Peptides against a protein of PDB entry 3EFO. Designs and how they scored, part 42

Target 1, 262 residues: chain A of PDB entry 3EFO
Amino acid sequence: SQLADLYKSCETDALINFFAKSAFKAVLHQPLKVIREILVNQTAHMLACYRKNCASPSAASQLILPDSMKVLPVYMNCLLKNCVLLSRPEISTDERAYQRQLVMTMGVADSQLFFYPQLLPIHTLDVKSTMLPAAVRCSESRLSEEGIFLLANGLHMFLWLGVSSPPELIQGIFNVPSFAHINTDMTLLPEVGNPYSQQLRMIMGIIQQKRPYSMKLTIVKQREQPEMVFRQFLVEDKGLYGGSSYVDFLCCVHKEICQLLN

## One batch from the design tools (peptide; aimed at target 1 H254)

Design b2_p16_3 (made by RFdiffusion4)
Pose (drawn by RFdiffusion4):
Structure b2_p16_3 (pose): chain A 259 residues (1-239, 243-262), chain P 16 residues (1-16)
Amino acid sequence: SQLADLYKSCETDALINFFAKSAFKAVLHQPLKVIREILVNQTAHMLACYRKNCASPSAASQLILPDSMKVLPVYMNCLLKNCVLLSRPEISTDERAYQRQLVMTMGVADSQLFFYPQLLPIHTLDVKSTMLPAAVRCSESRLSEEGIFLLANGLHMFLWLGVSSPPELIQGIFNVPSFAHINTDMTLLPEVGNPYSQQLRMIMGIIQQKRPYSMKLTIVKQREQPEMVFRQFLVEDKGGSSYVDFLCCVHKEICQLLN
Amino acid sequence: MEELEEDIDEIAANMD
């Protein structure tokens, strides 16, 4: 009968999986604007209830989120930015209908990765003694012109290359000497390489391991290339609203529920 | 993930 126990026991990934499927089923029944509004208001409602009933007294300038829901807003914003709940500019209806379908079948492990892609820094890789590098936030702010990154959501796998990308790596991977020497339209498996091209293929394997669909590798050269597609998977950035924007929005309506 | 949780705490603490 205590609300504190309800919240202390929640799982964001499980909640996100439900909201996503619930919203994606509703796409075939209600205006998308109506669906997004329900999502945002339900999110503000859950947090406002915690604030007025469980949270110890705190200043109004603060937004209080339970530990069980720490990253719930970030993920909810990712759902709202997803092309299924978004619109016309680019992204075919065939792409929307397809993604809407893929999510309807997903388990928790799949939906977590689908809505928050995994960004791995590759240029800072420890050679032959690896075990998959630490992940980095899904934002352009964590990309470096000197860096090479791996981004995966379970369906797509992007190998991102910065402009001042170390030629040493571009050689040990693409077998070509320089950055401007790579052609994106040749997105096939590169072998050779002794220390790196192997350590990279090692982690590309480990990532695919538990994943049902074999991912489509897409190489992205930084500055003005196909990168526009890649930017979509940096879900923390604005690309809908940014993570911070959404957080700013939820607080407004949580306050509107004046308490 | 820890960095994101810290960032949320910092931003949430200074909403206004």

Design b2_p16_3_s1 (made by RFdiffusion4, then SolubleMPNN; from b2_p16_3, 8 letters changed)
Fold by OpenDDE base, seed 2:
Structure b2_p16_3_s1 (fold): chain B 262 residues (1-262), chain A 16 residues (1-16)
Amino acid sequence: as target 1 above (262 residues)
Amino acid sequence: MDELIEEIDRITSNLG
């Protein structure tokens, strides 16, 4: 059917770009709560329509997502949890305005990365490899106290260090003897010059080269206060300020769809 | 992302 073809051609990255820009424009003239509700409703209606008209026969209550929009709920949840749509006390009005304006100008690829960051296990780097390490899920469950992770969303870059990060890697990256000696006020990594440091810098460079904006680097130590900001970029998890986990959001969307179809 | 998709498939199959 024509509708089926439409859903097949509609990619999640394009949709989230559209919804983000629409929502961020609406911030100027509608309450945030209303905007969030509209986004949820639009998501539910779109998926309900697919379930009703395009999905293969199945249990009426089963959540069925088209292949091209399989991760749409995840990205939508990320959008709903963004500081522009979800007021956070630690985020200034200027910062929200800045992010809003940036997203309004983002292409599809940029907005996709912005809403779902790359999280790279830096502690697993092969210094002889020219490839980026495989990204892990943006969840606390994928972090390790023994690990070092790089998170990038096109605007920010975080280097997160577990409390039990290997001293040799700390020495290699920061040229300090231990975790306690790492200065989190730095915005640039030191030029240590060893293979590991060079590899990390290369990776950071590759990530930066693909983006139109210079990403600010923030060093984050596990269990220190600034880590709370970092955790907000673990977009699959439940947020501190009213945001749901992606699983909870899936359940929410499912319930809304069922209500629409009944 | 593939892992995420697989998990979503698992979750959605169990929500029905």
Scores: peptide ipSAE 0.476, ipTM 0.920, DockQ to the pose 0.766
OpenDDE base, seeds 1, 3, 4, 5: peptide ipSAE 0.452, 0.481, 0.453, 0.444; ipTM 0.915, 0.921, 0.916, 0.913; seeds 3, 4 fail the geometry check

Design b2_p16_3_s2 (made by RFdiffusion4, then SolubleMPNN; from b2_p16_3, 8 letters changed)
Fold by OpenDDE base, seed 2:
Structure b2_p16_3_s2 (fold): chain B 262 residues (1-262), chain A 16 residues (1-16)
Amino acid sequence: as target 1 above (262 residues)
Amino acid sequence: MDELIEEIDQITSNLG
């Protein structure tokens, strides 16, 4: 059917780009609460329509997502938790305005990365490899106190260090003897010149080359106050300012769909 | 992303 074909052709990355731009445009004319509600409703209606008209026979209450939209709720949740729509107090009005404007100009690939960051376990780097480490889920559950992670979303780059990060890696990256000696005020890594440092710089370079904007680097030490900002980019998790985990959001969407189909 | 998709599949299969 034409409808089935439509859903098959709908890609999540394109949809989230559209929804983001639509929502961010609406910020100028509508209350944030209303915008968020509209986004949830639109998501539920779209998926309800699929369930009703396109999905294979199943239990009436079963949540069924099109293959191309399986991660749509995740991205939608990311959008809903974005500072532009949530208005977190730690984010200035200027920053929100800046991000809003940037998203309005983003292509599909850019917005996808923006809403779901890349989180790389750089403590596992093979200095002899030319490949990027495999990205992990954007969740605290994937972090390790013994690990070092690089997070990038096209606008920001964070280097997160666990409290038990290996001293040899700290020395390799920062040329300091311990975690306590790391200066988090720096926005550039020192040029230490060892293989690990070089590899990390290469990775950062590769990530930067793919993006139209220069990403500011923020060094984050675990359990320090700035980590709270970093944690907001762990988009799968529950937010500090009313944002839900992606699982909770899935449940929410499911409930809304069921209500629409009743 | 594959892991995420798999987890979503698992979650959705348990919802309903």
Scores: peptide ipSAE 0.506, ipTM 0.926, DockQ to the pose 0.770
OpenDDE base, seeds 1, 3, 4, 5: peptide ipSAE 0.476, 0.493, 0.489, 0.476; ipTM 0.920, 0.924, 0.923, 0.920; seed 3 fails the geometry check

Design b2_p16_3_s3 (made by RFdiffusion4, then SolubleMPNN; from b2_p16_3, 9 letters changed)
Fold by OpenDDE base, seed 3:
Structure b2_p16_3_s3 (fold): chain B 262 residues (1-262), chain A 16 residues (1-16)
Amino acid sequence: as target 1 above (262 residues)
Amino acid sequence: MDELIAEIDKITSNLG
């Protein structure tokens, strides 16, 4: 059917770009609560329509997502949890305004990365490899106290260090003997010159080359205050200021769909 | 994303 073809042609990244720009435009004229409700309703309506008209026969209450939209709820939840739509005290008004304006000009690829960051396990780097490390899920469950992770969303770059990060890696990256000696006020990594440092810098360079804006680097130590900001980029998890986990959001969407169809 | 998709498939199969 024409409708089925339409859903097949829909891409989550394009939809999120559209919804983000629409929502961020609406911020100027509507309360944030209303905007969030609209986004949830729109998500539910789209998926309810699919369930009703396009999905294969199954239990009426079964949540069925189109293949092209399986991760749509995840990205939608990311949008709903964004500081522009969900005010967070750790984010200044100026920063929110800035992010809103940037997103309004982002292409599909930019907004996709912005809403779902890339999280890379830097502690697993093979200095003999030219390949980028495989990204892990943006969740606290994927972090390790013994690990070092690089997070990038096209605007910000975070280097997160576990409290038990290997001293040899710390020395390799920062040229200091221990975790305690790392200066988190720095925005640039030192040019230590060893293979590990060079590889990390290369990775950061590759990530930067793909983006139109220069990403500011923030060094984050586990259990220090700035980590709270970092954790907000772990978008699959429950937020600190009212944002749900992606699983909770899936449940929410499911309930809304059921209400629409019953 | 493949892992996430697989997890979503698992979750959705249990919803409803």
Scores: peptide ipSAE 0.476, ipTM 0.920, DockQ to the pose 0.736
OpenDDE base, seeds 1, 2, 4, 5: peptide ipSAE 0.418, 0.468, 0.428, 0.429; ipTM 0.907, 0.919, 0.910, 0.910; seed 1 fails the geometry check

Design b2_p16_3_s4 (made by RFdiffusion4, then SolubleMPNN; from b2_p16_3, 8 letters changed)
Fold by OpenDDE base, seed 2:
Structure b2_p16_3_s4 (fold): chain B 262 residues (1-262), chain A 16 residues (1-16)
Amino acid sequence: as target 1 above (262 residues)
Amino acid sequence: MQELIEEIDRITSNLG
């Protein structure tokens, strides 16, 4: 059917770009709570329509997502948890305005990365390889105290270090003897010159390529106060300020769809 | 992302 073809052609990256810009424009005219509700409703309505008209026969209560929109709920949840749409006093007007303006100018590829960052296990780097390490899920569950991870969303770059990060890697990256000696105020990695350092710098360079903005680097130590900021980018998890995990959001969307179809 | 998709498939299959 024509409708089925439409859903087949709709991709999550394009949709999230559209919804983000629409929502961020609406911030100027509507309360944030209303905007969030509209986004949830729109998501539920789109998926309910698919379930009703396009999905294969199954149990009425079964959540069925189009292949091209499989991760739409994840991205939508990320959008809902973005600081621009949050009504929290901790969020400054300047920060909200800044991110709003940035997203309003983002292309599809940029917004996709922005809402779902790359999280790379740097501690697993093969210095002989020219390939990027495989990204892991943006969740605390994928971090390890023994690991070092690079997170990038097109605007920010974080180097997260576990409390038990290997001293040899710390030495290789920062040229200091231990985790405790790492200066988190630095915005640039030192040019240590060893293969590991060079590989990391290469990876950072690749990530920076074709991005419209130079990403600010933030060094984050596990269990230190600045880690709280980093955790905001673990977008699959429950938000710091009450935002849902992606699983919780899926359940929420499912419930809304069922209500629409009943 | 593929792993996420697979997990979503598992979750959605269990939500019905």
Scores: peptide ipSAE 0.524, ipTM 0.931, DockQ to the pose 0.768
OpenDDE base, seeds 1, 3, 4, 5: peptide ipSAE 0.504, 0.522, 0.503, 0.490; ipTM 0.927, 0.930, 0.927, 0.925

Design b2_p16_4 (made by RFdiffusion4)
Pose (drawn by RFdiffusion4):
Structure b2_p16_4 (pose): chain A 259 residues (1-239, 243-262), chain P 16 residues (1-16)
Amino acid sequence: SQLADLYKSCETDALINFFAKSAFKAVLHQPLKVIREILVNQTAHMLACYRKNCASPSAASQLILPDSMKVLPVYMNCLLKNCVLLSRPEISTDERAYQRQLVMTMGVADSQLFFYPQLLPIHTLDVKSTMLPAAVRCSESRLSEEGIFLLANGLHMFLWLGVSSPPELIQGIFNVPSFAHINTDMTLLPEVGNPYSQQLRMIMGIIQQKRPYSMKLTIVKQREQPEMVFRQFLVEDKGGSSYVDFLCCVHKEICQLLN
Amino acid sequence: SEVLEEELPTVHTISP
């Protein structure tokens, strides 16, 4: 009968999986704007209820989120940015209908990765003694002109290359000497390489391991290349609203529920 | 996901 127990026991990934499927089913029944509104308001409602009933007294300039829901807003914003609940500019209806379908079948492990891609820094990789590098936030702010990154959501795998990308690596991987020497349209498996091209292929394998679909590798050269598509998977950035924007929005309506 | 949980607080200070 206590609300504190309800919240202390929640799981964001499980909640995100439900909201996503619930919203994706509703796409075939209601205006998308109506669906998005229900999502945002339900999010503000859950947090406002916790604020007026469980949270110890705190200043109004603060937005209080339970531990169980610490990253719920970030993921909810990712759902709202997703092309299924978004619109016309680019992204075919065939792409939307397809992604809408893929999510309807997903388990928790799949939806977690689908809505928050995994961004791995590759240029800072520890040679032959690896075990998959620490992940980095899904934002352009964590990319470096000197860096090479791996981004995966379970369907796509992007190998991102910066402009001042170390030629040493571009050689040990693409067998070519320089950055401008790589052609994106040749997105096939590169072998050779003794320390790195192996350590990279090792991680690309471990990532695919638990994943049902074999991911489509897409190489991205930084400055003005295909990168436009890649930017979509940096879900923390604006690309809908940014993570911070959404957080700013939820607080407004939580306050509107004046308490 | 663990990195996101570690970097974000449960209390956010909002400015007007």

Design b2_p16_4_s1 (made by RFdiffusion4, then SolubleMPNN; from b2_p16_4, 8 letters changed)
Fold by OpenDDE base, seed 1:
Parts: structure tokens; sequence; C-alpha cells
Structure b2_p16_4_s1 (fold): chain B 262 residues (1-262), chain A 16 residues (1-16)
């Protein structure tokens, strides 16, 4: 059907960009509560239409997503959790204004990365491969105390180190013997010169070259205070300022879909 | 997005 074809051809990344810009424009003349409700409603309506007209019959407990829009809920939740759409006093007006203007000028690719960061398990790097490691889901559940992860969202870059990260990798990256010796005040990695260090630097370079803004590197040790900032970029988790986890948002969307169809 | 999309299912069980 024509409708089925529409869902198959849907460019969800462009749609998210549109929703973001529309919402960020709307904050100037509509209450945040209304904007958030509209975004959820739009998400639910799109998915309800799919379920009604395109999807095979399924159990009421199941949320059915077209393949092209599997990422719609997660990105919409990220949008809803952005500081621009939150009315928390902890968020400064300047920060809201800044991020609003940034997103308003972002292309599709930039906004995609901005709302859902790239999280790379660099402890699994193959020094003989020129390919980037496969990104993992942006959730604490995907981190490992034995792992080292690089996170980038187009504006910030974090190197997160687990408390039990391999000493050999620490030595390879920082030229220090252990986790405790890592200086988190550094904004640049040292020129160690070994294959692993070179590969990591190459990856960081590739990520940076594709972005219009220079991303400052922040080195984060697990269980230290700065990790709190890093964890805010794990967008599938519950937000600091009341934003829902991805799982919770799915429940919300499902509920609204059911209301629309029943 | 494509990598993320590939990792996501089309059917999600919603628990009460």
Amino acid sequence: as target 1 above (262 residues)
Amino acid sequence: MEELRASLPTVIEILP
C-alpha cells in the first residue's frame, strides 16, 4: 500500500531534525508542557497509524515499530529530555538559549549525533583495523568496569575509564602504570606512540573531522565526581532533571497508542 | 543512526 511504502521510505533522521527545530521554535510562544505533549502525541499518532494500517495483528502488550522508525521513540525521548524543553531551575537561561540556537542551525547529521551520542568501546580496538568499533547503546548498562569508552555528541568528547580497566591499555593510552595515576585534568592524550594509542587518536580524529565544532576531550574516571556529567550523555537512562528512561518512554508511547486505537 | 536502528527490534514487549 501507499501508506506502507511511506513508512518504508521514511527518513527518520530528517523527521527528528524537523521535530527538534519545530519544538525549539515553539518554546518561544507555547508552554513547555504543551510542547512535550505535542511531541509525544505526534510520536504516538505516527506509530498508531502504522499499527492500524500496516502492521499485522499483534498482542496488546506489544509495541510495533516499522523498521525505518525503530529509532523514533529513542530520539524523541532524547529530544524531550533536552534542556531546552525542560523547565528546571537548575538549567540556566543562557544554556537553554545556547543549545536552542545550536540545534536550530544543525543539519540532519549533526542533530542526530547531538541527541544520541556515539559511544564506542575502545577497549576492544583492533589496532590492525581502520574501521571504527561498533557503537554501543548509550546506557550505563552497556558500560563495564573493565572497559574504556569514548563518547562523542558533536560538542563534547569523553573518555570514560572503568575502575578495573586493563593496566596495559592505560599504559598504552596514558603511559602510566595504573588507573590511579591517570590525570583527569588533561584535555589531550599524550603522544605515547604505540599502535593502540595511534589507533585511538585516529578514531578521535575521524570523529572530530566530521563535526563543525571542536570537541574538547574530558577524561572521566568511573566513580569520580566528573562521571556525573558524563552519565547525563547516557541518554537511554533516566535523566537527572526528571526525564524518562528510554524504557519508560516506550511505555508512555505504547499507552498513548492504545488510547488512540481503542 | 543506522547502527542503532539495526540493534533495535520492531516488536517490543511492554510490561505493566
Scores: peptide ipSAE 0.617, ipTM 0.956, DockQ to the pose 0.783
OpenDDE base, seeds 2, 3, 4, 5: peptide ipSAE 0.613, 0.592, 0.561, 0.610; ipTM 0.956, 0.953, 0.947, 0.956

Design b2_p16_4_s2 (made by RFdiffusion4, then SolubleMPNN; from b2_p16_4, 8 letters changed)
Fold by OpenDDE base, seed 5:
Structure b2_p16_4_s2 (fold): chain B 262 residues (1-262), chain A 16 residues (1-16)
Amino acid sequence: as target 1 above (262 residues)
Amino acid sequence: MEELRKELPTVIDMEP
């Protein structure tokens, strides 16, 4: 059917970009609460329509997503959790204005990365491979105390180190013997020169490539205070300032869909 | 997004 074809060909990343810009434009003349409601409603309506007209029969307790749009909820949640759309006193007007302006000028690729960062398990790098490690979900649940992760969203770059990060990797990256010796005030990795260090630098370079802004590197140790900043970029988790987790958002959307269809 | 897309399902059980 025509509708089925529409969902099949849907470019969800473009939709997210559109929704983001539309919402951020609306901030100038509509209450934030209304904007958020509209975004949720739009998400629910799109998915409800799919369920009604395109999806195979399924239990009401299930959320059904077209393959082309299965990332829609997670990105919509990220959008909703952006400081521009949050009514929290902890967020300065300047920060809202800044991010609003940034997103308004972003292309699809930029906005995609901005709303959902790349989180790469650096500790899994194969120095013999030219392939980048597969990104993992942006959630604390995907981190490990034994791991080292690189996070980038086009504006910021973080190197997160678990408290039990492998000493050999720490040595390879920082040329220090242990986690405790890592200086988190550094904004650049040292020139160690070993294959692992070189590969990490290469990855960082690739990530930086084609980005309009130079991403400053922040080194973050697990359980240290600066980690809290890093955790804000784990967008699938519950936000500190009222943003829902991805799971909670799914429940919200599902509820709305059920209300629309029943 | 591609990696994310690979991991996300099209059917999600919403019951606890």
Scores: peptide ipSAE 0.554, ipTM 0.937, DockQ to the pose 0.796
OpenDDE base, seeds 1, 2, 3, 4: peptide ipSAE 0.539, 0.549, 0.551, 0.541; ipTM 0.934, 0.937, 0.938, 0.936

Design b2_p16_4_s3 (made by RFdiffusion4, then SolubleMPNN; from b2_p16_4, 9 letters changed)
Fold by OpenDDE base, seed 1:
Structure b2_p16_4_s3 (fold): chain B 262 residues (1-262), chain A 16 residues (1-16)
Amino acid sequence: as target 1 above (262 residues)
Amino acid sequence: MQELLAELPTVIDMLP
């Protein structure tokens, strides 16, 4: 059917970009609550239409997504959790204005990375490989106390270190003997010169070169205060300012779909 | 689209 073809050909990343810009424009004229409701409603409507007209019969307890839009909920949740759409006093007006303007000028690729950061397990680096480590889901559940992770969203870059990070890697990256000796005030990695350090720097360079903005590096130790900022970029988790986890959002969308179809 | 998210399922059981 024509409708089935439409869903098959849908470019969800472009759609998210459109929704983001539309929503960020709407904040100037409509209450944030209304905007959020519209976004959820639009998400539910698109998916409800698919279920009704295109999807095979399935249990009511299942959420059915077209392959082209299976990323829609996760990105939509990220959008909904963005500071621009949150009415929290903890978020400065300047920050909201800044991010709003940034997104308004972002292309599809930039907005995709912005809303869903790239989280790379740096501790798994193979110095013999030129490939970037496979990204992991942006959730605390994917972190490891023994791990080192690089997170980038096009604007910020974080190097997160678990409390039990391998001393060998710490020494390789920072030229210090242990986790406790790492200086988190630095914004640049030292020039250690070993293969691991060089590869990490290369990876960081690759990530940076693909982005229009220079990303400041923040080194974060697990369980230290700055980790709280880092965790806000774990977008699949529950947000600090009331944003839902990805799972919770799926439940929300599913309920609305059921309501639309029943 | 991020390769990671390309592997998301199309059917999700919503009730545990």
Scores: peptide ipSAE 0.520, ipTM 0.927, DockQ to the pose 0.694
OpenDDE base, seeds 2, 3, 4, 5: peptide ipSAE 0.517, 0.513, 0.517, 0.516; ipTM 0.926, 0.927, 0.927, 0.926

Design b2_p16_4_s4 (made by RFdiffusion4, then SolubleMPNN; from b2_p16_4, 8 letters changed)
Fold by OpenDDE base, seed 5:
Formats: sequence, structure tokens, C-alpha cells
Structure b2_p16_4_s4 (fold): chain B 262 residues (1-262), chain A 16 residues (1-16)
Amino acid sequence: as target 1 above (262 residues)
Amino acid sequence: MDELRAELPTVIDMSP
């Protein structure tokens, strides 16, 4: 059917960009509550239509997503959790205005990275490989106390270190003997000169290469106060300022779809 | 994006 073809050809990343800009424009003349409701409704209606007209019959307890749009819910949740739409007193008006303007000027690729950061397991690097490590889901569940992770969203770059990160890697990256010796006030990695350090710097360079803004590096130690800021970028988790986890959002969307179809 | 797409299913069981 024509509708089925439409879903197959849907560019979800472009759709998210459109929804983001539309919502961020709407904040100037509509209440945030209404905007959030519209976004959820649009998501639910789109998926309900697919289920009704395109998907094979399935149990009501299942959420069915077209392959081209299986990332829609996670990105929509990220959008809904953005400070522009949260309306929390902890977030300054200036910050909301700033991020609003940023997104309004972002292309599709930029908005994708902005709403869903790239999280790379640096501790798994093969110094003999020229390939970037595979990104993991942006959730605390994918972190490990023994790991080192690089997170980037096009504006910020974080190097997160677990409390039990390998001393040899710490030595390789920072040229210090232990986790305790790492200076988190640094905004640049030292030029240690070993293969591991060089590879990490290369990766950081690759990530920075196609971004319009220079990403400032923040070094984060697990269980230290600055980690709280880092955790806000783990977008699939429950937000600090009232945003839902990805799982919670799926439940919300599923409920709405069921209401539309039943 | 590619890694995310690879992990996400098209059918999600929402049963408690």
C-alpha cells in the first residue's frame, strides 16, 4: 500500500529534527504542557496508524514499530526531556533560550547527535585497529566501574572514568599512576605519546571533525560531584529534572496507542 | 545511530 511505502521510506532522523524545531518554535506561543502532549500524541498516532494499516496482526501487549522508525520513541523521549520543554525551576531561562536557539539552527545530523549522544567504550580500544569502537546505548547500565567511556553530543565531550578503571590505561592516558591522581580540572589530555594515548586523541579528533562547534573536554571521575552533569547525557535513563526513562516512555506511548485503537 | 538501530527491535513486549 501507499501508506506502507511511506513508512518504509520515512527518514526518522529528519522527522525528529522537524518535530524538535516545530516544538521549539511553538514554545513562543503555546504552553509547554500542550506542546508535550502534542508530541506524545503525534508519536502515538503515527505508530497507531502503522499498526492499524501496515503491521501484521499482533498481541495488544506488544508495541510494533516500523523498521525505519524503530528509533522514533527513543529520540522523541530525548526531545521531551530537553530543558527547553521540561519547564523546571532548576533550569535557567537563559539556558533554555540558548539550547532553543542552538536546535533551531541544527541540521539533521547535528540534531541526532545532540539529542542522542555518542557513548564510546574507550577501555576496549584496540591500538592496532583503525576503527572506532562501537558506541553503546546511553544508559548507566552500559557503564562499568572498570571502564572508561567517551561521550560526545556535538557541544560537549566527556571522558568518564570508573573508580576501578585499569591503572595501565590511566597511565596511558594521563601519565599518572592511579585514578586518584587524575586532575579533573584539565580540559585537554596530556600528550603522553604512547599508542593508546595517540589513538584516543585520534578518536577525539574524528568526533570533532564534522561538528560546527569545538567541544570542550570534561574529565569526569565516577562518584565525584561532576558525574551528575555527565549522567544527564545518559538520555535513556530517568532524567534528573523529571524526564522519563526510555522504558517509561515506551509504556506511555503504548498506552496511548492502545487507547487510539481500542 | 547505526549501533542504536542495530540494538532496537521492531517488536517490544510491553507485558508487565
Scores: peptide ipSAE 0.554, ipTM 0.936, DockQ to the pose 0.828
OpenDDE base, seeds 1, 2, 3, 4: peptide ipSAE 0.533, 0.548, 0.551, 0.543; ipTM 0.932, 0.936, 0.938, 0.936

Design b2_p16_5 (made by RFdiffusion4)
Pose (drawn by RFdiffusion4):
Structure b2_p16_5 (pose): chain A 259 residues (1-239, 243-262), chain P 16 residues (1-16)
Amino acid sequence: SQLADLYKSCETDALINFFAKSAFKAVLHQPLKVIREILVNQTAHMLACYRKNCASPSAASQLILPDSMKVLPVYMNCLLKNCVLLSRPEISTDERAYQRQLVMTMGVADSQLFFYPQLLPIHTLDVKSTMLPAAVRCSESRLSEEGIFLLANGLHMFLWLGVSSPPELIQGIFNVPSFAHINTDMTLLPEVGNPYSQQLRMIMGIIQQKRPYSMKLTIVKQREQPEMVFRQFLVEDKGGSSYVDFLCCVHKEICQLLN
Amino acid sequence: MEELEEDIDSVTSSLP
């Protein structure tokens, strides 16, 4: 009968999986604007209830989120930015219908990765003694012109290359000497390499391991290349609203529920 | 993930 126990026991990934499927089923029944509004308001409602009933007294300038829901807003914003709940500019209906379908079948492990892609820094990789590098936030702010990154959501895998990308690596991987020497349209498996091209292929394998679909590798050269598609998977940035924007929005309506 | 939690706490602590 205590609300504190309800919240202390929640699981964001499980909640995100439900909201996503619930919203994606509703796409075939209601205006998308109506669906997004229900999602945002339900999110503000859950947090406002916690604020007025469980949270110890705190200043109004603060937004209080339970531990169980620390990253719920970030993921909810990712769902709202997703092309299924978004619109016309680019992204075919065939792409929307397809993604809408893929999510309807997903388990928790799949939906977590689908809505928050895994960004791995590759240029800072520890040679032959690896075990998959620490992940980095899904934002352009964590990309470096000197860096090479791996981005996966379970369906796509992007190998991102910065402009000042170390030629030493571009050689040990693409067998070519320089950055401008790589052609994106040749997105096939590169072998050779003794320390790195192996260490990279090692982590590309480990990532695919638990994943049902074999991912489509897409190489991205930084500055003005296909990168436009890649930027979509940096879900923390604006690309809908950014993660901060959405947080700023939820607080407004939580306050509107004046308490 | 911890970095993001900390960032959320920082952002939420100073909202108008």

Design b2_p16_5_s1 (made by RFdiffusion4, then SolubleMPNN; from b2_p16_5, 7 letters changed)
Fold by OpenDDE base, seed 2:
Structure b2_p16_5_s1 (fold): chain B 262 residues (1-262), chain A 16 residues (1-16)
Amino acid sequence: as target 1 above (262 residues)
Amino acid sequence: MDELIKEIDEITSNLP
């Protein structure tokens, strides 16, 4: 059917770009709570329509997502948890305005990365490989106290260090003897010159390529206060300010769809 | 992303 073809052609990256820009434009005219509700409703309605008209026969209570929109709920949840749409006093007007303006100018690829960052296990680097390490899920569950991770969303780059990060890697990256000696105020990695340092810098360079903005580097130590900022980018998890995990959001969307179809 | 998709498939198939 024509409708089925439409859903087949719709991709999550394009949709999230559209919804993000629409929502961020609406911030100027509507309360944030209303905007969030509209986004949830639009998501539910879109998926309910698919379930009703396009999906293969199945149990009425089963959540069925088009292949091209499989991760739409994840990205939508990320959008809902973005600082631009949050009604929290801790969020400054300047920060909200800044991110709003940036997203309004983002292409599809940029917004996709922005809402779902890359999280790379740097501690697993093969210094002889020219390939990027495989990204892991943006969740605290994928971090380890023994690990070092690089997170990038096109605007920010974080280097997260576990409290038990290998001293040899710390030495290789920062040229200091231990975790405690790492200066988190630095915005640039030192030119250590060893293969590991060079590989990390290469990876950072690749990530920076074709991005419209130079990403600011922030060094984050596990269990220190600045880590809370980093955790905001672990977008699959429950938000710092009460936002849902992606699983919780899936359940929410499922419930809404069921209500629409009943 | 493939892992995420797989997990979503598992979750959605097991939702009440």
Scores: peptide ipSAE 0.503, ipTM 0.923, DockQ to the pose 0.786
OpenDDE base, seeds 1, 3, 4, 5: peptide ipSAE 0.463, 0.507, 0.484, 0.469; ipTM 0.916, 0.923, 0.920, 0.916; seeds 3, 5 fail the geometry check

